# Peptides against a protein of PDB entry 8YR4, part 37

Target 1, 309 residues: chain A of PDB entry 8YR4
Amino acid sequence: PRGSPALQLVVLICLGLMGLERALNVLVPIFYRNIVNLLTEKAPWNSLAWTVTSYVFLKFLQGGGTGSTGFVSNLRTFLWIRVQQFTSRRVELLIFSHLHELSLRWHLGRRTGEVLRIADRGTSSVTGLLSYLVFNVIPTLADIIIGIIYFSMFFNAWFGLIVFLCMSLYLTLTIVVTEWRTKFRRAMNTQENATRARAVDSLLNFETVKYYNAESYEVERYREAIIKYQGLEWKSSASLVLLNQTQNLVIGLGLLAGSLLCAYFVTEQKLQVGDYVLFGTYIIQLYMPLNWFGTYYRMIQTNFIDMEN

## One batch from the design tools (peptide; aimed at target 1 R181 T295 R298)

Design b2_p17_8_s2 (made by RFdiffusion4, then SolubleMPNN; from b2_p17_8, 12 letters changed)
Fold by OpenDDE base, seed 1:
Structure b2_p17_8_s2 (fold): chain B 309 residues (1-309), chain A 17 residues (1-17)
Amino acid sequence: as target 1 above (309 residues)
Amino acid sequence: SLLEQLQQQQLQAELAE
């Protein structure tokens, strides 16, 4: 944010908190591993109690694997409210100034309520897009990279390769299937708007419809529009299920391959039982944000379309 | 799915405006 040093400091603090979240995402599985190893070795109570207490504290800071419930995430979200408000207001003022520069002919052709709704959609889309990019997409990509590096350095290089291939395939399929789905969603939304418009027009002209006894005709025409909408809705929903199932399958295969390899190394005494638990926990932790990636990608695409209009 | 929950929350937010 240009012009407010206080808001710039808040942005820097939020970036620092994002870095802390990334560190927690690595440390929490490590501490959990250490607990399992200490339990297996029947370590002294003092070491175990310290490690458990440290783990619980780190887990409180991290929150759940969704990243939405942790203390650090909540603090970041709280501090970001002022930055979001500044950005929103700036976008609103830019849209408003642009609307005042538009020709009288444009204003006479549109209802004030429609103009305001376009302005609100534009502001929401830009602010939402920026928030999703900064707080969800970028951190998720960072967590994947950190994960690959971690597994490559502290595990056998084969684990890093499995994670890399799994996540690359997951991201690629998510993008490709989401782009394919966007066509169905656009068609659905267009038909929904057309169905609503028809209903409104019929109701506004109710006197004319009643005068000609055309009520049955209008109802039938509305039913046909609903059936057409539902056919498009089904395609959209079915395509979502297909996306989710494809994502689940890719993660399942990655988890299977890595878990079998980890189990093998544990049987060879090259890894400890805690390392098996770490791998499973870490993969599940990476999966949680990735489930949202398809939503974020769609939102990004929708917001770009709404900005072009 | 978390996706469906978000869509429901967005729908509820759009219905609350």
Scores: peptide ipSAE 0.018, ipTM 0.553, DockQ to the pose 0.137
OpenDDE base, seeds 2, 3, 4, 5: peptide ipSAE 0.009, 0.018, 0.005, 0.016; ipTM 0.412, 0.566, 0.360, 0.539

Design b2_p17_8_s3 (made by RFdiffusion4, then SolubleMPNN; from b2_p17_8, 12 letters changed)
Fold by OpenDDE base, seed 1:
Order: structure tokens, then C-alpha cells, then sequence
Structure b2_p17_8_s3 (fold): chain B 309 residues (1-309), chain A 17 residues (1-17)
């Protein structure tokens, strides 16, 4: 945000909070490991209670579940509202200024309501894409890289390799299958719009349809359009299940390979029981944001297409 | 794609009401 030092400071604070979230993603599993090790060693209650309290506090800051609803994430989202509004308004004013520079022929050929709808789609697409890239895609990639480095440094290099191969395969398959699915979804949406348009045109011409007693013919044509739509909808939905199952399988295989290797090293007394729990916890933490990666990729592709139109 | 799954669930809930 050029021109407002206050908004620049808010951006720096938000970047600092993003760095803190990355640190929490490493620290939370470490503290959970330490609890398991202290329980295994039958450590004094005071040491255990301090470590548990510290873990719960860090977990409150990090959050958990399908969305990181932790305190740090909520604070970042709250502070970012002003930056998003500034960016949105700037993009909206740029689009509006550009629309005024366009030829009179362009304006006469389009209804004012359609022009505004294109402007609103353009602004929402740009601001949405930027928010997804900065707050979801980049942090998820950073967490994967940090995870690979952490496991390579503090565990055996084989753990870093398993995480690298698992996450690389997951991302690659997510992209490839999502691009393949996008074709089915576009075909579905096009057929939905065509089916809706046919229904509207038939109803607007109801007097003509009634005059020719063509009601049964129009109903049959609408039925055929619905059947064609449902065939495309099924392909879209089936492809979604295939994507989700492929993602689950890749993570399951990575978790299996790494968990077996951890268990083996614990049996050889090279790792502690807490290190086994750390690996499982860390992989599950990486999996949560990765579930959204396919959604973000699809949204990015849709928003790029909506900006080109 | 978790959002598409959530959208389908919401649409199914809205159709059941």
C-alpha cells in the first residue's frame, strides 16, 4: 500500500504474524513430543504441568481444525481487513477509470448493469486471488519446506525424503487432477446455463406454446436438457471423489511409511516415543491446509479466466 | 477440494428445508 504508512505498518505486522504461525507449526509438535517423553520418564508433576500449560497456550495461538481459527490467525485476518479494503478500492477505481477511457461503441453495445457486473467480478477476482496466494498458498508451501528441513536436520534424512516425496506427489496429483476436473466443471456450468435459458425462453413464449399445443414437446426438450446436465454433474462429482480419495491415499501412504520408520527407530532406541507422536502430529498438521490446496488452485484458475473476459 | 464439498452440503441442507 503506497501512500499510507499506517497500512504499511499493518502489512509488516501481518507478515510478522505469518512468521509466528510458521514458528507455532514447529513448536506445537515439539511441545507435544516433550509431554509424551515426560510422561514416559515419569517426570515430576511441576515440569509436566508447566509443559502441558505451555502446549495448550501455544495450541490456542495456533488453532486447529479445517481452518486455523487460532488467535494469531484471527488477529491477522482482523488487521488485514483494512489492507484488503484499500486494495479492493484501488482496483475498483482503476477498473472504473479504465471503463471511462473505453470507446463509446463499447459502452453502447453493453448494458450498464453488465458493465458493473464485469467490474465487480474483476475486483473480487483480483482481491480474492491475491488473498489466496498470500495467506493460503505461500504459507502452505512454506510449512512444507520448513517441515522437510526440520525432519532432515533433527530426524534421519530418510524422514525428510519421505515428507518431500509425499508432499511433492500430493501437490502434483492435486494440480493434474484439478486441471482435468476443470473441464468437466466448465461443461457442467455451460449446460446448466443453456438448460436455464431454454426454460426461461419457453416460459416467456408460453402463449405461442399454448397456441400450438406444444406443451408436451417443450417439457420433453427440457427433460432431455436436464438428463444431459445430470450426466455432466455426475462426472464433476465423481471426479471430486476421485481427487479427494487420491489425496487421502497419498497422505495415508506417507503417514504409513514414516510411522513405520519412526516405530523402527524407537525400537532401536535411536528415537523416543515422543518422536513417533511428533511425526504423526506434524503430518496431520500439514494435511489440514493441503485439503484446501485443490480449492485454491481451482479458484485461481476461475479468477484468471474471469479477468480475461 | 473441501470448499466444493462444503458447498454441496449447504445446497443439500437448503433443499431439505
Amino acid sequence: as target 1 above (309 residues)
Amino acid sequence: DLLEKLQQQRLAEELAE
Scores: peptide ipSAE 0.102, ipTM 0.736, DockQ to the pose 0.119
OpenDDE base, seeds 2, 3, 4, 5: peptide ipSAE 0.078, 0.093, 0.097, 0.070; ipTM 0.714, 0.732, 0.734, 0.714

Design b2_p17_8_s4 (made by RFdiffusion4, then SolubleMPNN; from b2_p17_8, 13 letters changed)
Fold by OpenDDE base, seed 1:
Structure b2_p17_8_s4 (fold): chain B 309 residues (1-309), chain A 17 residues (1-17)
Amino acid sequence: as target 1 above (309 residues)
Amino acid sequence: DLLKQLQEKRLQEELAE
């Protein structure tokens, strides 16, 4: 944000918090490993209690589950509200200024409500794209790269290869299936709008429909439109289930291969029991944001198309 | 869990359009 040094500082703090989230994603599994190793070695209670307390504190900062609601993520989201509002307002004013520079013929052919809806869509699209890229897509890719590097350096190179192949296959299948699914969703949305338009037109012409006693005919046409919509909705929903199951299968196979390899190295006394738990925990942590990657990719594509229009 | 994740994805996808 050019022009406000305060907002520039907030952006730098948000980037620092994003770096801290990446560090926490590595540290939390390491501390959990250390707990399992200390439990296995029957370490003194004082050392164990300190490590457990530190782990729980780090886990509170990181959060857990889909869309990490950790303290660091919440603080970042809170600080970003002002930056988002500034960016949104700047884009909205630029669009509004550009609309005033357009020809009178362009304005006479469009209703004022349609022009405002295009401006709002454009502003939402730019702000949405920026938010999804900076806070979801880029961090998820960074966590994958950090994971590959970590497992390649601190584990056997085979672990880094398993994570690389698993995540590359996961991302590729997510993109391909999401692009395939987007066709069904667009068809569904088009049919929804057409069904709604027919209902509105029938209700606006209510007097004419009543004059000809055509209520039953209009209801039957509306029923046919709903059935056609529901057929497209089913295809969209079924394609989403297929995406999620494909994603789950790829992660499950990667987790199986890596967990078996970890277990083998633990039996050979090359790794500790904690290292097995670290691998499983880290892969599950990578999976949590990746589950939404298909949704983010589709949103980015939709928003990009809406900006070109 | 899967059904909840599907519903949450659908809701986020509907809120973004």
Scores: peptide ipSAE 0.028, ipTM 0.667, DockQ to the pose 0.274
OpenDDE base, seeds 2, 3, 4, 5: peptide ipSAE 0.020, 0.025, 0.020, 0.021; ipTM 0.586, 0.663, 0.594, 0.611

## One batch from the design tools (peptide; aimed at target 1 R185 Q247 T295)

Design b2_p18_1 (made by RFdiffusion4)
Pose (drawn by RFdiffusion4):
Structure b2_p18_1 (pose): chain A 309 residues (1-309), chain P 18 residues (1-18)
Amino acid sequence: as target 1 above (309 residues)
Amino acid sequence: LFVFFLSVILLAPGESES
């Protein structure tokens, strides 16, 4: 925010809260391991109670689920509401003030609905791009790297390889499948618009009664168009199911390999009992934000082209 | 525990249509 000083402070607080969320993401599984290790060695009730209370508090600060739930990141959403309002207002006002100074030939040439749709979509694009990228993409790519470092240095050497290969395969397959699916989606959307146009045309022209008893003909053409649309929709949604399945398979293989290696190492007195639940919890924690990357890829590309317009 | 962790992955919401 160029103008106001009160908002730059809020931006800095939001970035600090993002860092704190990354620290909590690292911290919570460590406390879960400590609790399990204390529990297996018959520890007194005092230290166990205090450690349990601390773990619960950390789980409360971190998202109880999917990271979009915690007290942190919600304070962030609140402050970002206050900040993103300023950018939205400024961009809308700049567009509106520019549209009122263009010459007459320009306005006589283009329609109004198209020009206004471009402007609205542009403003939404800038806002969404800022939110998606800064608060949802980079934090996750930072979480993957931090996890790789933690497992490769403080846990063992092989688990770094396991996490690295699993996440690399996940990202690659997601992008590869997403481009194909985008082609299918566009093909389906065009037909959906054509079906709606046919239905609107048949409704507006109540001449079907005049030039024939052509109600049946209008109904049949509508059915044919619906069938064509349904075929394209089935193709698109089946592609979506395939994407979900391949992502699940990749994570499952990574979990299986890590769990088996951790169990074997625990039986050989190399690792403690808590390291098993540490690995499991952390793998699930990494998986949860990764579930929404094909959508982020699609939205980033679309918003980039819209902002360019 | 392994089965529980795997079940969590299978029961988690994936990509959705919008």

Design b2_p18_1_s1 (made by RFdiffusion4, then SolubleMPNN; from b2_p18_1, 10 letters changed)
Fold by OpenDDE base, seed 3:
Structure b2_p18_1_s1 (fold): chain B 309 residues (1-309), chain A 18 residues (1-18)
Amino acid sequence: as target 1 above (309 residues)
Amino acid sequence: LLEQLLQQILNAPGERDF
């Protein structure tokens, strides 16, 4: 933001916190490995207790698990609220000023509610798109690249290759299945709007429906619209389950291949028992944000369509 | 009342994808 040095500093702090999150994503598995190795070696309690305490502290900073955000991510999100509000207001004012520059003929041809909806959609689409790109998509891709580099340098090129192939296949299938699913979701949303419009029209015309004793006919017509909606809803929901299961299968195959290779290298004394646990922990950690990648891709695609309209 | 019910039906939050 060019106008306030305070908001520029907040952006720099948020970027620094994003870098810290990437470092934590590498450090947490390493510390967990070290705990397993120290337990295997029967190390002194003082060294073990310090390493466990450090791991728990790093895990608190990172967060982890479905629905739990880490302290660093929460602090970043909190600090970003002011930047998002500034960006939103700036986009809203730019759209509003542009609407005032449009011809009177353009305004007379549109209802005031449509003009306001275009302004709100334009603001929401731009701010939403930027937030999803910067805070979800880019960090996830960065964590994958860091993971490939880490496994290639500290384990073997074969581990880096397994992670690369697994994540590339995962991302490709996620995109392809999400694009296929988007067709069913659009059809569902169109039928939902049509079903809702029929219910609204029937309720607004309740006097006419009552006058003709057409209540049973309107109920049956609404039932048919619901059945048609539910048929599309089922396709949308079933396609989501198929996406999630395909994602789980790809990660499961990558985890299997890498875990077998880790176990083999542990038997050859080239790796420690902790390195087996590190690999599994790191792959599961990469999997958690990737589960949402299809949702982010869909939201990005929807926001692009809402900007074109 | 009918307008408020219609607005509640119209403003019903679409499915949260969990």
Scores: peptide ipSAE 0.013, ipTM 0.488, DockQ to the pose 0.020
OpenDDE base, seeds 1, 2, 4, 5: peptide ipSAE 0.009, 0.009, 0.012, 0.010; ipTM 0.455, 0.431, 0.460, 0.472

Design b2_p18_1_s2 (made by RFdiffusion4, then SolubleMPNN; from b2_p18_1, 11 letters changed)
Fold by OpenDDE base, seed 5:
Structure b2_p18_1_s2 (fold): chain B 309 residues (1-309), chain A 18 residues (1-18)
Amino acid sequence: as target 1 above (309 residues)
Amino acid sequence: MLEELLQQILNAPGETLE
């Protein structure tokens, strides 16, 4: 935002908080590892109590493994409200100014309410997408890269390779299955709109339906439309379950391979018991945001299609 | 739930303020 130094400072603070969230995602598993190692070594209570207190404080700052419920994420979201409001208002005013530059014939040929609805959808779509890309998609990809680097440097190159292969397979399958699902969802939405339009038309013509005693006929036609909708809804919902199960399988296989490898290195005394717990904790933290990535990708696709029209 | 809510927001027919 070129117009206010205060909002530029808020954006810089939000970017700094995003960097802090990435650091917390690495530090929290490390402190948890250290607790497990100190417990295994029967370390002095004072060292253990300090490490536990530090872990709980870092966990409070991080929140859940998604980062969405942590103090740092909440503070970032709070600060971003003013930036979002400024951006939204600027886009709305630009669209409104552009609408006033259009010819009177263009305004007379279109319902003003439809134009405003398209403008509001466009503004909400653009601002929502930008916020979503910046705060959810980019950070998740950054956490994956940081995870691959961390495991490659501090464990073994094999752990980095397992994480890379699992995340690449997960993302690829999520995209492919989401694109396949989009066909069923579009068909469902089209049939929903057609079913709703038929119900509205029947109710608007209520007097005519009563005059011809055609109530049973209209009810049966509506029933057929509902059955057709439910058949498409079932395909959409079943395809979602298939996506979730495919994602869960990739996660499970990655966790299995990495956990077995970590357990083997612990038996070989190359890693400590705490390193096994770190791996499991860190992988679960990476997967929590990824569960939403399919929803993310679909929202991006829908909003890009709505911007091209 | 959240996916359905986001779907409802994206697919929400603009409330025709009647």
Scores: peptide ipSAE 0.008, ipTM 0.369, DockQ to the pose 0.034
OpenDDE base, seeds 1, 2, 3, 4: peptide ipSAE 0.000, 0.010, 0.005, 0.007; ipTM 0.351, 0.420, 0.374, 0.413; seeds 1, 2 fail the geometry check

Design b2_p18_1_s3 (made by RFdiffusion4, then SolubleMPNN; from b2_p18_1, 12 letters changed)
Fold by OpenDDE base, seed 5:
Order: C-alpha cells, then sequence, then structure tokens
Structure b2_p18_1_s3 (fold): chain B 309 residues (1-309), chain A 18 residues (1-18)
C-alpha cells in the first residue's frame, strides 16, 4: 500500500510468515522421518526426546489438519486484518468517487440502494479475489513446486515425476469438474430465486388467493417449484461428491505408485524406513490444501462475475 | 410481521457451501 510505511512493513512480515509456512511444510515431514529412523536405529533417549520435542513444536507452528490453523497462519491472518481494511476502504472510496463522476442520466435511471449494493459487491469481490490469490492459490502452487523439487533432489527423479503427474492431473481435473459443476450451481441458484420469488408473490397477494380460495393451488405450485429445486440441488451436491471422489482417486493412485516405488527402494537399501513414512505424510500434507482448491477456484470465478456486474 | 417475514425470506443467505 502506497502511503503507509507501517502497513508496508506488515505486508513484508505477512510475506515472511508465508515463506515460514512453506518451510514448515517441508520440515515437519523431515523431523517425522528422523524420529522413525532414530527409533529404527535404537538411538539414545536424549536424541529421540529432542527430535520429538522439536517435531511437536514445528507441528504447533504449522497446525494440524482442516480446522486447526497453525500459530504462524493465525498470526499472519491477524496482521492481515489491517491491510485488508485499508485495501477495502481504498477500493470502496475509488468506486464511490467513480460513481460521483458518472453522468446525471445514469443516476436518474437507477435506485440509490441498487447502486450501493453494486459498490459493496464490487469491493467485496476485488478484496476477496486478492485474498484468495495471495493466501490460498499462490501458496498451494508454491507447495506443489517445492514438493516436486524436494522429491526430485532427495529421493529420485521418478518421485518428482510421480508428484508432478499426480498434481498436474489433480489440478486439471479440479478445474474441469469445477467448471462443469458451476452450471448446475447456477441453475440451482436461479431456481432457488424463482421459487423464493413465487412464494413472496403468493404471500403479497394473500388477499387475492383467499378471495378465490386458491390456497391449495398456490401450495401445489410451490411444491412443484421445490421438487424442481431439489432436483437441481441433488445435481449440485452429487457433482461435489464426484469432484471429491475424483480428487481422492488421483491422490490415491499417486500415493500407491510412490509408496510402491519407495518400498522397493527401501528393500534395495537405497532409502531408509523413515523415507517411506516421509513420502506418505508429505503427499497427505499436500492433499489437504488441494482439497479446497476447487472451492478457491469457484470463489475466484464468483468474485470475477460480481466485479463485472 | 408479514413484511419482516418477507425481509427474512429476502435476507436469508443462499447456502454458502461450507
Amino acid sequence: as target 1 above (309 residues)
Amino acid sequence: MLQELLQLIQDAPGEQDF
């Protein structure tokens, strides 16, 4: 942000914390590998206890699974609130200034509440899109690249190729199935709005409905609209299950191929037992943010459409 | 009451997929 050195420093700290999160994503599986190797070698208790304590501390910084954000991610999110508020206010003032520069003919043709709702949607869309790009999309792509490099350098080029093919197929299928799903969701939302509008119209015209004793007819028309909505809702929900199952299949095949290859290299004494555990834990760890990638892609598309309106 | 119900029906956020 131009004009506040304090907010520029906060942005730099947030970028540093994002880099630290990427480092933790590599270090946590490495420390877990080292614990398994130390246990296999029957290492002295002091070395094991230090490595376990360090692993648990790194895991606290990283966080664990969907729903427990790590200390670093929480600190980043907390610091970002001030930057988001500054950015939101700046976009809102830019939109508001631009609305005042528009012709009197444009203002006379629109309701003031509709103009404000367009301004609020535009602001939320721009700030949301920036947040999802910077904090979800770019970091997830960075973790994939770091994973490919790590496995290519420390295991074998074949592991890097398996991860590359698995993640490329995963991302491609996630995009394609999300775009295919978006048509069912749009149809569902359109039918929801039409069902709601019909209920509102029937309730606003309650006196007319009662005068003609048409309550049973309006209830049946509403029932038909609900059944049509539920048929679209089912397609939307079933398409999400299909997305999740397709993603699970791709990760499962990648995990199978890489685990068999890793087990073979352990039997050949080229890798340690800890390296097998590292591979499995690292792939599962890459899967966690990727599971949400379809949701992020959809949110980006929605925010783009809301910015064009 | 009816206007508040209509407004509640208008303001009900469409299900954000959690």
Scores: peptide ipSAE 0.007, ipTM 0.432, DockQ to the pose 0.019
OpenDDE base, seeds 1, 2, 3, 4: peptide ipSAE 0.006, 0.000, 0.005, 0.007; ipTM 0.415, 0.300, 0.430, 0.390; seed 2 fails the geometry check

Design b2_p18_1_s4 (made by RFdiffusion4, then SolubleMPNN; from b2_p18_1, 11 letters changed)
Fold by OpenDDE base, seed 5:
Structure b2_p18_1_s4 (fold): chain B 309 residues (1-309), chain A 18 residues (1-18)
Amino acid sequence: as target 1 above (309 residues)
Amino acid sequence: MLEELLNQILNAPGETLE
């Protein structure tokens, strides 16, 4: 935002808080590892109590990881409200100004309420999409990269490779299956609109339907439309279950491969018991936001299609 | 649930403020 130094400072603070969230995502598993190692070594209570207190404090700041309601994420979201409101208002005023530059003939040919609805949807979609990309997609990709680097440097190159392959397969399958399921969803939405239109037309013509005693016929036609809708809904829902199960399988295989490798290195005394717990904890933290990535990708695709129209 | 809510927001038929 070029016009307000205060809003520029808020954006910089939000970017700093995003960097802090990335640091917390690495530090929280490290402190949890240290607790497990101190417990295994039967370390003195004072060292253990300090490490546990520090872990709980860091966990309070982080919350459940990327996209969760931690203190830092909540503070960022709170500060961003003013930036979002400023951005939305600026886009709305630009659209409104542009609409006033259009010819009277253009306004007479279109319902003003429809134009306002398209403008409002366009503004909400652009602002929502930008916020979503900046606060959910980019941070999740950054956490994956940080994770690959961390495991490659502090464990072994094999752990970094497992995380890289698992995440690459997860993202690729998520995109491919989401594009495939989008066809079923479009067909479902088209049939839903057709079913709703038929119900509205039947109710608007209620007097005519009563005059001809055609109530049973209209009910049967509506039943057929519902059955056709439910057949498409089932395909859409079944395709979502297939996506979720495919994602779960990729996660499970990555977790299995990495956990077995970590367990092996613990038996060889190359890693500690705490490192096994760190790996499991860190992988779970990476996967939590990725469960939503399919929804993210679909929202991006829908909003891009709505912007081209 | 959240996906349905997001779908409802994205596909929200403009409330006909009739």
Scores: peptide ipSAE 0.009, ipTM 0.380, DockQ to the pose 0.034
OpenDDE base, seeds 1, 2, 3, 4: peptide ipSAE 0.000, 0.000, 0.009, 0.005; ipTM 0.355, 0.280, 0.387, 0.363; seeds 1, 2, 4 fail the geometry check

Design b2_p18_2 (made by RFdiffusion4)
Pose (drawn by RFdiffusion4):
Structure b2_p18_2 (pose): chain A 309 residues (1-309), chain P 18 residues (1-18)
Amino acid sequence: as target 1 above (309 residues)
Amino acid sequence: TLLEMYEEAAALPPAADQ
């Protein structure tokens, strides 16, 4: 925010809260391991109670689910509401002030609905792009790297390889499948618009009664168009199911390999009982934000082209 | 009938996403 000083402080607080969320993401599974290790060795009730309370408090600060739930990141959403309102207003006002100074030939040439759709979509594109990228993409690519470092240095050497291969395969397959699915989605959307146009045309022209008893003909053409649309929709949604299945298979294979290796190492007195639940929890924690990367890829590309317009 | 065809077409759901 170029103008106001009160908003730069809010931006800095939001970035600090993002860092704190990354620290909590690392911290909470460690406390879960400590609780399980204290529980297995018959520890007194005092230290167990205090450690349990601390773990619960940390789970409360971190998202109880999917990271979009915690007290942190919600304070962030609140402050970002206040900040993103300023950018939205500025961009809309700049567009509206520029559209009123162009010459007459320009306005006589282009329609109004198309020009206004481009402007609205542009403002929304800038806002969404800032939100998606800064607050949802970079933090997750930072979580993957932090997890790789933690497992490779403080846990063992092989688990770094396991996490690295699993996440690399996950990202590569997600992008590869997403481009194909985008082609299918565009193909479907064009037919959907054509079907809507045919229905609107048939409704507007109540001449079907005049030039024939052509109600049945208008109904049949509508059914044919609906069938064509349904075929394209089935293809698109089946592609979506395939994407979900391949992502789930990749995570599952990574979890299986890590769990088996951790169990074997625990039986050989190399790792403690808590390390098993540490690995499991951390793998699930990494998986939860990765579930929405094909959508992020699609939205970033679309918003980039829209902002360029 | 023509109105029902229209309502069916207007009530088409958005495309599913991940």

Design b2_p18_2_s1 (made by RFdiffusion4, then SolubleMPNN; from b2_p18_2, 11 letters changed)
Fold by OpenDDE base, seed 5:
Structure b2_p18_2_s1 (fold): chain B 309 residues (1-309), chain A 18 residues (1-18)
Amino acid sequence: as target 1 above (309 residues)
Amino acid sequence: VLEELLKEALSLPPPVEL
């Protein structure tokens, strides 16, 4: 971004965080291998517990194995909001100013029906996404229940309890934080619609704006409306990062508790090294679709509210 | 809209041309 050294610094920090994500993607498998080796060699508990704790901490930073919802990714996303807003605002103002420079024949020749067709494709894409999301939410909930039953029967009741508490807390916090976020999203959408209406009114009155040479005035009014929108968008986007980080923390605590307990039972020869691998793999497998659950729940709620109005 | 929802869901920064 030209003209803001602060935003340039934020971009450099975000690039540094992306480099850190790449380092984590290498370190996490190494620490995982080291745990498996230490379990196989029957290493002393202190070395094993330190390596497990370090692995879970690195996994918390990485997020789910993909880096999409880890602490580092969430921090990158949070910092990037202002850079995205700067770029979006610049593009929107350039498009809007260019539209006011176009010929009257182009404005009169514009089929409003093409803008409606883009909106209808948007709605159809959202409906298709919702169907896909519902077909992924139900299986994910089934996999959680199956997991609780499996770990309760084949490992110990304590593992089933850890998974139950972790997933119940995850779902509860996802709902509560999503309902809290819905207020920011509604305020954002209302301001977006008002900003769009103002842009449409300015473009419908193109002849009058041109007659008074008021293009610069209309661009500045549009800029102010975008700044107001971006203040609400920042709250929406920052609240999403908070949701994802809260989810990552809950899964990280569940992974820590379960991994330490599993490692302890392997040292007591009650479980095999393969059971430790199974537990960690299964929790990560549950976490991958659950990262989307907040988005799914929000999309479902938005469409239900939009269908009631 | 799908791309915006995917960007919002993944919280992936759009590739910004600097």
Scores: peptide ipSAE 0.008, ipTM 0.470, DockQ to the pose 0.034
OpenDDE base, seeds 1, 2, 3, 4: peptide ipSAE 0.007, 0.014, 0.008, 0.006; ipTM 0.383, 0.436, 0.469, 0.395; seeds 1, 2, 4 fail the geometry check

Design b2_p18_2_s2 (made by RFdiffusion4, then SolubleMPNN; from b2_p18_2, 11 letters changed)
Fold by OpenDDE base, seed 1:
Structure b2_p18_2_s2 (fold): chain B 309 residues (1-309), chain A 18 residues (1-18)
Amino acid sequence: as target 1 above (309 residues)
Amino acid sequence: VLEELLREALSLPPPPEL
């Protein structure tokens, strides 16, 4: 944000908190490993209790589950509200200024309420896209890279290769299947808008429809439009299930290969039991944000096309 | 479109709580 040193400081703090989240994503599995190893070794209660308390504190900071509702993420989101509001207002004013520079013919051809709705959609689009890129896409890619480096340095290079191949295949299939799905979704949205427009037009002309006793004919035409919409909706929904299942299979195969390799190295006494638990925990942590990656990619792709038009 | 995408992202069932 140019012009406000306070907002620049907030951005730097948010970037620092993002770095802290990346550190927590590595530390939490390490502390969980250490607990399992201490339990296996029958370590003294004082050492175990300190490590468990430290793990729970780190887990509170990190959060877990859908959307990582950890303290650090919540603090970042809270601080970012002011930056988002500044960015939103700046984009809104730029769009509004540009609308005033447009020709009178453009304004006479459009209802003012539709123009405002396009402006509001445009601002929400840009600010939403920026937030998803900065807080979800970039951090997820960073966590994958950090994971590959961590497993390559502290485990055998084969673990780093498994994670690399699994995540590369996952991302590639997510992109390819999402691009394929976008065609079905666009067809669905176009047919939804056409079905809605037909219903509104029929209802606005209700006097004419009533005069000709054409009510049954208009209902049947609307029914045909709904059936056509539902056929496209089914293709969209079925393609989503296919994406999710493909993603689940890729992660499942990566988890299987890596877990078997971990188990083998534990039997050879090259790794501890805690290292097996670390690998499983870390892969699950990578999977949670990746599930949304297809949605983010689709949002990005749609928003770029909507900005060019 | 983004309101529909945001509604779809918000109406996507939260990924199953693993």
Scores: peptide ipSAE 0.011, ipTM 0.474, DockQ to the pose 0.057
OpenDDE base, seeds 2, 3, 4, 5: peptide ipSAE 0.000, 0.008, 0.010, 0.008; ipTM 0.379, 0.436, 0.450, 0.419

